# Peptides against a protein of PDB entry 6D0Y, part 50

Target 1, 225 residues: chain A of PDB entry 6D0Y
Amino acid sequence: ETEDHLESLICKVGEKSACSLESNLEGLAGVLEADLPNYKSKILRLLCTVARLLPEKLTIYTTLVGLLNARNYNFGGEFVEAMIRQLKESLKANNYNEAVYLVRFLSDLVNCHVIAAPSMVAMFENFVSVTQEEDVPQVRRDWYVYAFLSSLPWVGKELYEKKDAEMDRIFANTESYLKRRQKTHVPMLQVWTADKPHPQEEYLDCLWAQIQKLKKDRWQERHIL

## One batch from the design tools (peptide; made by RFdiffusion4, then SolubleMPNN)

Design b2_p14_3_s1 (from b2_p14_3, 7 letters changed)
Fold by OpenDDE base, seed 5:
Structure b2_p14_3_s1 (fold): chain B 225 residues (1-225), chain A 14 residues (1-14)
Amino acid sequence: as target 1 above (225 residues)
Amino acid sequence: KSFEEIFQERLKKL
């Protein structure tokens, strides 16, 4: 009964409430902290699950994990370990969409002081190093580059503030790979100029251009959807 | 920054 209740509380956080989001997050953190001695494994699993299944609430749950880590300094490490295990399992199962959500989640945990910036840089170095591996399918190489680039909106600012030289190296390696890789064209929505449609760009090239622009804008997202 | 400071900043964006 308690486990089911915890699931409900975790899944519903951030939804419309009579209380402020601050109060709700602090309250939930308190409940989870109190229940960690008895339900740590379940709580870890639940948080991992919502990280995978509710990417729209990413910032809510990373904030929650940050709160828990601030209250219990061992929790963050255990959670990250669980997330890394899940990431490996997702990759083994060829669930690339789930895997990228996990990487983005881990990236935002840097902003919550759960993961150190140098550790995240090291992870991204490892990802981009896959592009140099021989006898590996390009789809695998592409995914690691995608996972890296698609996570930078969440963590690029912090990483460049602390590890600019290392990040520049990763960017250089990424650019080099993107120039030499085979490109696959897929149907995409077209953007039109006055008289001519824009050329369709390959998805990684498009993402690279977006990230380069974001970097140029000092990691400030200025576009309004 | 302390996490408390980060927490307050993040809450403003949620």
Scores: peptide ipSAE 0.360, ipTM 0.917, DockQ to the pose 0.034
Fold by OpenDDE base, seed 4:
Structure b2_p14_3_s1 (fold): chain B 225 residues (1-225), chain A 14 residues (1-14)
Amino acid sequence: as target 1 above (225 residues)
Amino acid sequence: KSFEEIFQERLKKL
């Protein structure tokens, strides 16, 4: 396979084809596995790229990475290292949307046995610890809380099954921060019904409420967040 | 669970 062909194959996986998605993923995994000796760096880069630019295919690509890791025991670690490096670069460049997609991707890799649950917990502990940093902008603290909370729909179930005590500590710290942080309320024209007013709520508070409900429902989603 | 089992479960959701 040529380098350009690999890009095409990776970008197009999950699109309409004559074969099943299962067959396509297994086939692509086989192609990539065979080409790792020659194109490992390119493959890692391509997968990092689609992870940050094609979030609509997140579960497809995490599954692909899981397949590759199952076939090549070293691949997962190398890929995660590349992803962490990319995450750091995105944060330095203030590309917060890209960064959150990477965090969600890493979160779903726990479900694919690429990242161990304790490692993901440690990452989230590091994120929430930013809320305790002194002399940093609140926007930084808020983003790390957002990144943590917005990733839990993908990995919350697995983490609470294996690391419930540690997760509870993270939640307690998050709740404490949300209670003490400054909130900006923007006056807006509000549509309401007599029976069901819809009060304005700050975004992180809204997300927190949604995640608390998800946790209460044992991480079974009843609606799209 | 083996990854194969996980793989099959995930495919049902895709």
Scores: peptide ipSAE 0.368, ipTM 0.918, DockQ to the pose 0.034
Fold by OpenDDE base, seed 1:
Structure b2_p14_3_s1 (fold): chain B 225 residues (1-225), chain A 14 residues (1-14)
Amino acid sequence: as target 1 above (225 residues)
Amino acid sequence: KSFEEIFQERLKKL
């Protein structure tokens, strides 16, 4: 396959087809595996690109990477390394939306047996540890907490099943930070229920409450966060 | 779980 053709195949996977999604994913995995000797760098870059630019297809591409890793056990490691490099670049470029998509992508790779649960726990420990640093702006601390919490819908169940004690420590540290952080009160539209004011909840506090409920519900979502 | 089992489970959700 030519580089341009590979790009087209990767970008279009999961779209309407005469074939099943299963067949399309397996077929694409086979094509990519066969072309790794010649186009490994390009394939890694393309997969990294769609992970960043097509978050709506996150589960499709994590599944694809899982298939490739199952066929070539070295591929997953190389891909994760590329993704971590990209994450660092995104953060340096202040592209926080791209960065959070990458973290969510990595989180879902745990479910695909590409990343080990302990490794993901370690990453989240590193994220939350930023909240304990005094030499970083709160906006950066808040982002790491957001990245952690917003990724738990994808991987929280798996991590608590395997590393409950470590996750509880991360949660305790997160809760402690949320209690002590400065909250910015911005004039916002308030919802009023009858005679009782219903102030807009701070976004991280709101997310925290949602994640705590999700945890209580054993990570079974009723609503998309 | 094997990846094949995971793969089949994920396909049902896609």
Scores: peptide ipSAE 0.369, ipTM 0.918, DockQ to the pose 0.034
Fold by OpenDDE base, seed 3:
Formats: structure tokens, C-alpha cells, sequence
Structure b2_p14_3_s1 (fold): chain B 225 residues (1-225), chain A 14 residues (1-14)
């Protein structure tokens, strides 16, 4: 297949078709596997691109990568390396929105057995360690905490099943940081009802509360607002 | 779990 055709196939997976999503994913995995000898670099780049540009299809593409990895090819490792490079580039460019989607993508790859749980724990340990850095903007420290917490809906269950002690330590460090950090002007941000004004909770504190509830619920999927 | 089992579970969520 031509490079243009591969791009089209990868970009359109998960869209409405005459076939089931299962059949489409398996079919695409087969096509990509067959073309790896000739187009490995291009396929890696395309998958990295859709991971960044199509976050709404995160679980589709992590599943696809999982399928490819399960076929006993070193593709999974090479893809992760490419994603880590992209993450570093995004951080250097201060593209925090792209970076957080990449972290979530990597997190979901743990569920697909592409990334080992201990490796993801180590990454999160490194993220939370940024909170201990001195003479850096709080926005930097806050982002790493946000990246960690916002990824837990995808991977928290798996990490606590395998690395509960380490995760508890990360949580303790996170809680300690959240208690001592400077909050935004929460009193100025209020939700007004007809009868009673309510102060708006700071975004990281709100996220922390949501994650604590998710943890309490043993990471069972619930709609969180 | 095998990846096939994971795959089937994930498909139910997509």
C-alpha cells in the first residue's frame, strides 16, 4: 500500500463502516504488520501523529498498538520510544496540552501490556518529584501533578494492583504538595444560584477530590464531572 | 490476562 493509503486507513479507523470495529482493528493491524518491513518509520510517525491530534480516539489507537505488539514484534517498544521523544519535545516547547494527552496515551498502553506497570510508576515518581524543585514556577509543578492525576482514570487500577506501596507514597507526596501550594483566587470564582452563592473549588483540589473518590470506589468507572 | 481477553474487554467499552 502507498503511504497515502496507510495514512487514510489509520486516520479513519473507528469511523462508521460496514464492518465491526473489531474486524476493522484486526484488519488494520494485519495491514500494518505486513507493511512494517517497508514503512516502519512512516507507520510510527503516523501513529504518533494521530495520538496527538485525535485524543478522542485514544483507546482505539492504544488497542491497535497493543494488537501489533501482541504479534511478537518489537514495534511496541519502538513506538513507546517515539512517544517519549515526542513528550520531551512537547514539554520543551511548553505545549502542555499536547504533553498531557501523550501521558494519558502512555498510561493506557499499560492496560494493553505495551508498557510495564513499574515503568509507569517510575514515570509518575519522576513527575511528582518536580514538586520538590525549588526556584521554579508553580505552574511547572502544578502541571506535573495534573498530568499524573489526570492519567489515573486510565491506569490507576492496574498500578495499585501491582505497585500499591509505591503508589501510596506518590499519593502522600502529592497530598503534601497540594496542602502547601498557593491556590488561585477561589473566592473570586463563584457559582451563583438564585438563593445561595457557592465558592468554586480550585482545579487541582477538585481533581484531587475526584481521584480520591475514584480510588475509594476501587477505580470503578464512574462519570466524573 | 491474555491480550485477546483484554482486546475483547476493551471493545465493549468502545
Amino acid sequence: as target 1 above (225 residues)
Amino acid sequence: KSFEEIFQERLKKL
Scores: peptide ipSAE 0.355, ipTM 0.915, DockQ to the pose 0.034

Design b2_p14_3_s2 (from b2_p14_3, 6 letters changed)
Fold by OpenDDE base, seed 2:
Structure b2_p14_3_s2 (fold): chain B 225 residues (1-225), chain A 14 residues (1-14)
Amino acid sequence: as target 1 above (225 residues)
Amino acid sequence: KSFEELFQERLKQL
């Protein structure tokens, strides 16, 4: 059936083919667009599923959604709504690994012109605002900061190009939080620089440093983070 | 072309 075929096509995109990935994505986008009138719900569900379950294909599926959004703007919106709903569900279920991945996925959708930069900025503002809440455990505050920072490799360039002032505010708030938060240091885990051992840097501090470097490098990645 | 290069090119077209 057509539905089974769609599932196969969506799941297998990006795998080895005689055609280029671009051609395959373009072709699949065309197929999906053509089938939206009859199978919108199914296609939406499938895309949400692969987006969640195949993190190794993040950029493939964000690109695909970008292509679909360009063809059918309403569908793109519906997809984003579904993904946001999924994010909320993941957070509610304390599935933080899925949640952070979804944030990254949504972040990359900004690059694909599916999500507007201001919307993503607003999301990150909401995330970082959690650090200002009084009755929230630090682990929860840390997660939102982590979700924000760890998503910036995918979207930082675009957001700073369009919303630099707002992003600077978010960064300032993040930095302030990182300075005042309690840090866990494990003396037994240390990095060796020359002949001087030192404790490993706390993971959020390390991430912050990496993001700061990335920002200084104009969001051009020179190495695998 | 690398996937990254292709991706960047595609992004410009979206």
Scores: peptide ipSAE 0.031, ipTM 0.721, DockQ to the pose 0.042
Fold by OpenDDE base, seed 4:
Parts: structure tokens; C-alpha cells; sequence
Structure b2_p14_3_s2 (fold): chain B 225 residues (1-225), chain A 14 residues (1-14)
């Protein structure tokens, strides 16, 4: 395989083909594994790029990485390290949209058995611990809570199955922060029906309510968040 | 379950 061909294969996976997606992913994983001795760095870079830039294919690429990790655990580790480095770079650059998506991607890697549940719990503990930092802007605290909560649709089930006590502690700390944080209320034209008023709610409070409902429903989504 | 078995379950969720 040529380097350019690898790029094409990785970028086009999940597109319409004569074979099933599962078969295509298995095939691609085999090709990439065989080419690791010659193109490891390029493959790592390509996977990091598509993980960052193609959010519509999140589950496709997390699954691909899972397959590769099963074939080569060292490569899986290197990929995670690269993603963590990218996350840190995004945060330093104040690219919060990219950063939150990377957290979601890493979260789904738990489901693909690339990242261990305890490691993801530790990451979320670190995120929520930011709420306890002194002399930092609330926007920083809010973002880490947002990153945590908005990632739970992808990994909450797995984490509560394996680390329920630790997750409960994180939730308690999150709830405590949300109760004490300052809220900005912006007057806006409210649309309501006679039977179902839709009151304005602060975005983190709204997300918290949605996640609490998801948790109560045992992490089975009934609608898109 | 083995890793392989768990991952096959993941594939079915795609």
C-alpha cells in the first residue's frame, strides 16, 4: 500500500460499498496493521486527523481504532497518547469545540475497549476537580463540566457498570457546583402553549437535567440530546 | 466475556 492510498482508505471508510460496514472495517484494520511497520507515524496522524475533523464518523473511527488496538496494543496506546496531546493543544489554543469533541471521541473509545473505564473516570475526576480551583474564571469551570456531562451519552452506561461509586462521587460534586455557580439570565421572547409552557433554562442546568434523566433511564436514550 | 466477544457486540451496534 502507498501512503496516499492509506489516506484514501481511511477517509472513505463507511461510505457506500458492496460489503457491510463491519467487513470493511475488519478489512481496513488488517491493511493498516500490515502497514504499521512502514507507515505507523502516518497512520497515527491520519487517524488523529479524521477523529478531529469528521465528527459524523465518530463511531466508525472509534471502532476502527478498537480493531487496531486488538491487533496491536502498543499502537492503541500510542494513538491515545496522541489524542491526549491533541486535547491539551486544543485547550491551550482555546479551541473548545474541538476539545469537547475529542473528549467525546475518547469516551467512545472506552466502549471499543481501547481506554479502560478507570482511566476515563480519572479523566472526568480531573475535569470536575477544576470546579474546585480558586481564582479561575467561571467559564473555565463551566466548560469542564460541560465536557464531562456532554460525553456521558457515549460512555455513562459503561462507567456506571464498572465504577458506579466513583461516578456517583463525580455526580455529587457536579451537582454541588451547579447549585452554587452564578447564572446569567437573558430575557427572551418565550413561546408557550396553553398546555405545555417551555420555560427558559440555563444551558448547563438544562444539560444536567437531561443527563439525570438519561441516568434514571439506565442510559437508554429515548431521544437525541 | 473475552475482549473479542465484547468487541463483536460493539460491531453490532454500528
Amino acid sequence: as target 1 above (225 residues)
Amino acid sequence: KSFEELFQERLKQL
Scores: peptide ipSAE 0.034, ipTM 0.739, DockQ to the pose 0.031
Fold by OpenDDE base, seed 1:
Structure b2_p14_3_s2 (fold): chain B 225 residues (1-225), chain A 14 residues (1-14)
Amino acid sequence: as target 1 above (225 residues)
Amino acid sequence: KSFEELFQERLKQL
C-alpha cells in the first residue's frame, strides 16, 4: 500500500544507499510533495513520529522538512504547528525528555529556513519569562532554562547574528535567575585533583558556563555538549 | 547564504 511505502521511505532515509544522501533527500521530498494532495495528514503524522522517535536522525529530518518547506510553504507551516502541539502534549504528559528534544528539533529548523529566527527568539523569551513567575515551582523554571540553554548549540549562532540585542536580554534574565535560584547540593561522588577538592558544579551552572564559552568561541563547538 | 549552500554544508556534517 502507498501509505506503507511512504512510511518505509521516511523511516529509512539516511540509511545505506547506492545514491548520495542529497539525492535521496531531494527524491523523497519530491515524492512526499506529489502525494500531499492525497496523504497530507498521513505524511504529517509520519514526519512528526520519526522526528520524535529517531533523535539520531535529527539533522536528516530537519533537512528533509527544510526541503519540503521550500517546495510547499504551507506544509512546512502545518508541520511546525503539529510539532508545537506535540510539544504541548509532551509537557502535559510530563515527558520532559521528549519535550526538550522537540525544542532542539525546532531550533535546528531555524537553520533549515523553516522557522524564522524572530519566532524562535520569541519562544525562548517565553521560556525564560517563566523564571519571573512566583507561582511556578522551581523545577519547572529550571526545565525551561535547561530547554533554552541546551538548544543553543543548534541555533545560537543564527539567533545572535540576527537578534543579538534580544538574545542578550534573554541571557541577562537567565543569568539573574541562575544567581538567585535555590541550588540543591546532593551528596555525589566528588572528584579530587591532588590535594584540592574539586566540587561538582551544579548542572545548570555547568551548562551555563559551557554556553558562555560557546558564545565566546562564536558558537564553534569544540566538544559535544 | 542560500538554502542550497546551507544544505551542502549540512550534508558534510551528516
Scores: peptide ipSAE 0.024, ipTM 0.687, DockQ to the pose 0.033
Fold by OpenDDE base, seed 3:
Structure b2_p14_3_s2 (fold): chain B 225 residues (1-225), chain A 14 residues (1-14)
Amino acid sequence: as target 1 above (225 residues)
Amino acid sequence: KSFEELFQERLKQL
């Protein structure tokens, strides 16, 4: 297959087809594996690109990478290394929106058996440790907490099953930080009910409450907004 | 099947 054809196959996976998505993913994994000897670098770049630029297909591409990793462990490792490098670059460039999405992508790769649970726990420990840094803007500390909490819907179940003690420690540190941080409230932003107006909850406090509920529900997703 | 269902099935096979 030509490079252009590979690009088309990778970019269009998950779109309407006569075959099931499962069949398409399995088929694409087979095609990519067969072409790795000739087009490894190109395939790696393409997968990194779609992983970064197509958030609506997150689970499609994490599954695809999981399938490829099972077939070729070295390639899976190279992909993770490339994604970690991209995450570091995004952080250095203060591109927080891209960075948080990359953390979520990496989190879901744990479910696909591409990244080990202990490695993800270590990453989150490093993130939450930023809350202990002195003489840095709170926005920096808040972002790392946000990146951690907002990724737990994808990986919290797996991490608590394998590293419950470490996760509890991270949660305790997070809770401690949230209690002592300065909250940003805009009085004009209020939720109005028919009978009782109330101020809008701060975004990290709201997220924390949602994650606590998710944890209580054994990480079974309910309809949360 | 929904994509979510397919995803969960694939995860079990990985």
Scores: peptide ipSAE 0.030, ipTM 0.704, DockQ to the pose 0.044

Design b2_p14_3_s3 (from b2_p14_3, 7 letters changed)
Fold by OpenDDE base, seed 1:
Structure b2_p14_3_s3 (fold): chain B 225 residues (1-225), chain A 14 residues (1-14)
Amino acid sequence: as target 1 above (225 residues)
Amino acid sequence: KSFEELYKELLEKR
């Protein structure tokens, strides 16, 4: 395959086809594997790009990377490294929306056997440990908690199945932080919910409640978070 | 780099 054709194949995977998505992904993984000796850097860059820019295809590309990782373990590792590097760049650029999405992407890679569950738990332990840092803005603490909680719909079930004790500790630390943090006052939202049975919650408290419910439901989503 | 090394770098203060 030429570089241009590879770009087309990678960008269009998951679109309408006579074959199943799984078959198409397996086929593409085979094509990409065969071309790694000649186009590794290009393929790596393309996959990172589409992963970042096409969030609607998150599970498609995590699955593809999972298939590639099974064929070429070193490439899988290089991809993860590239994604984390991009995550660092996103944070440096204050692109927090991309950053949180990348954490979700990495989380779903656990389901695709690219990242080990214990490794992801360790990462989230470190994320939540940021809440214990002193002389840092609360926004930093809040973001890492948000990134952790926001990723659990994708990977919480797997992490609890593998590391329930560690996850419980992370949850306890998270809860403790949420109780002591300064809450953002949003009068505008309160006006709209003043006559409602339940006032509008602060965004992290709301997310926490949703995740607690999700956990109670054994990580089976009943509604989109 | 190991995954651990990678996310450790992620947590660097700016």
Scores: peptide ipSAE 0.320, ipTM 0.890, DockQ to the pose 0.016
Fold by OpenDDE base, seed 5:
Structure b2_p14_3_s3 (fold): chain B 225 residues (1-225), chain A 14 residues (1-14)
Amino acid sequence: as target 1 above (225 residues)
Amino acid sequence: KSFEELYKELLEKR
């Protein structure tokens, strides 16, 4: 495959086809594996780019990387390294929205057997440990808690299945921090439900409540149609 | 680099 063709294949995966998505992903993984000897760097860059710029295809690209990792374990490791490097750059650039998304992407790689569950738990332990740092801005502490909580819809089930005791400790530390942190109230447009307005809630407290409910529901999201 | 070494770099104070 030419470099231009690889770009097209990677960018357009998941579009309407006569074949199943799984079949297309398996086929693409095979094509990419065959081209790694000649285009490894290009493929790495392309996958990192689409991962960060096409969030609507998160599960498509994590699955693709998972399939490719199964074929070439070294490439999977190089991809993870590239993604963490990108995450570091996002933080340096104060692009916190991109940074949170990248943590979520890495989290979903656990489901695709690219990152081990115990390794992800260890990372989140370190994230939450930032709340214990002294003489740092609260925004730093808040961000790492936010990154952790925001990723749990994608990986919480797997992490609790593998490391429930460690996850409980992380949750306890998170709850403790949320109770003692300073809260800033910002005027927001209130949302109304029936005849009762929703009370304004601080964003981390709101997210915590959502995650607690998700955990209570055994990490099953309810879709009512 | 190990995964541990990689994510620990994220904790650098800014």
Scores: peptide ipSAE 0.316, ipTM 0.889, DockQ to the pose 0.016
Fold by OpenDDE base, seed 2:
Structure b2_p14_3_s3 (fold): chain B 225 residues (1-225), chain A 14 residues (1-14)
Amino acid sequence: as target 1 above (225 residues)
Amino acid sequence: KSFEELYKELLEKR
């Protein structure tokens, strides 16, 4: 495949076709693998770009990376490294929305066997440990908690299956922080049903409650958080 | 743990 054609294939994967998504992804993974010797850098850049810019295709691209990782383990590693570097850059640039999405993307890579569950648990442990940092803005502490909680819909099930004790500790630390942090008055963006009125909650408290419910439901989502 | 250590841990793959 030519470089330009690869771009088209990568960008358009998951769109309507005569074949199943799974078949298309497998096929694309094969094509990309075959072209890595010639276009590794380009493919890497393309995958990183679409991963960042097309959040609606998150699971498509994590799956694709998972398939590629199975075919070429080294490339999978390079991709993860690139994504982590991008996360670092996003944080440095104060692009926190991009950063949280990247954390979510990395989280879903656990399900695709690209990142080990223990590694992700360790990351989240480190994220929550930021709450213990002294002489830092609360917004920093809040963001890392948010990044953790916001990612759990994508990886909570796997992490609890593999590291339940460690996850419980992280949850306990999170809960402790949420209880002691200074709260802000933020209007809720979500409209609750008239049949079940809910009180106004601060955004992290609200997210915490949602995640607790998700956990109680064994990480089976009935709606997108 | 430092942020660098976090990166190292994240690079552990299955």
Scores: peptide ipSAE 0.206, ipTM 0.833, DockQ to the pose 0.018
Fold by OpenDDE base, seed 3:
Parts: C-alpha cells; sequence; structure tokens
Structure b2_p14_3_s3 (fold): chain B 225 residues (1-225), chain A 14 residues (1-14)
C-alpha cells in the first residue's frame, strides 16, 4: 500500500461497505501490519489523528488498535504512548474536552485488551489523588475527577470485575472530595419560567449520581448519559 | 516508557 492509500483506508474504515465491520477491521489490521516495516511512523500518526479527530468512530478505532496490538504488541505500546503524549499536550493547551475524550479512548482500549485493567485502575487512582493536592486550583482537581467519572461508562464494568476493592477505594475518595469541594454557583435557567424553581444540580454531582446509578445497575446502561 | 511512567507525566504541575 502506498502512504496515501493508507490514509484513505484508515480514515474510511467503518463506513458503508459490502463487508461486515469485523471483516473490514481484520482486513485493515492485516494491511497495516504488513506495512509497518515501511510506514510505521505514518500509520502511528494516522491512527492517533483519527482517534483524536473522529470521536464518532471511537469504538471502531479502539477495536482496530486492539486487533493490531494482537498482531504487533510493540506497535500497540507505541500507540498508547502516542495517545498519552497527545493527552498531555491537550492538557497543556487547556483543551479539556479533547483531553477527557482521550481518557475515554484509553479507557476503551482496556476493553480491547490494549491496556491492562490494573494499569487503568492505577491511573485513575492517581487521577483521584489529585484531589488531595494542596495549593492547586479546584479546576485541576475537578477535571481529574471528571475525567475519571466520565470514563467509567466505557470501562467501569471491566475495572470492577478485576479490581473491585481498589475501585471502591477510588469511589470512596471521590465521594469524599465531592462532599467537601466548593460547588460552582450557576444561575438557574428556570428563574424566568417557574414559580417554584427547580434547582439545577452541579455538573460533577450530577455525573456522580449517574455513575452511582450505573454502578448499581451493574454497569449496564439503560439510557445514554 | 512504561504505561505508569506515561500517565504519571500527566499529573505534572504546569
Amino acid sequence: as target 1 above (225 residues)
Amino acid sequence: KSFEELYKELLEKR
């Protein structure tokens, strides 16, 4: 495959095809594996780019990476490294939306057997430990909690199946932080329409409640969060 | 770098 053709193949995977998605992904994984000796850097860059820029294809690309990782473990590791590096850059650039998405992407890589569940638990433990940092803005503490909680719909089941005790500790620490943190005061939108204003819940509290419900439901989503 | 080393870098204060 030519370099330009690889770009097309990677960008268009998962689109309408006469073949099943599974077949297409296996085929593409084979093509990419075969071309790694010649185009590893290009393939790595392309995969990172589409993973970052095409969130609608998150599961497609995590699956693809999973398949490729099974064929070439070293490349899988390099991909994870590149994604974490991108996450770091996103945080440096204060691109928190991209950053949280990348954490979700990494989380789903656990399901694709690219990242080990214990490693992800350790990462989330470190994320939540930021809540204990002194002399840092609350926004920093809040973001890491948000990144953790926001990723659980993708990986919570797997993490609890393998590391329930550790996850419980992380949850306890999270709950403790949420109780003691200063809540952002946001004007209620209903001030203009209702005689009895319905209080708007703070976003982290709301997310926490949703995750608690998800956990209670054994990580089976009934509704889109 | 190990995965652990990588995500620890995320926590670096800027």
Scores: peptide ipSAE 0.319, ipTM 0.888, DockQ to the pose 0.017

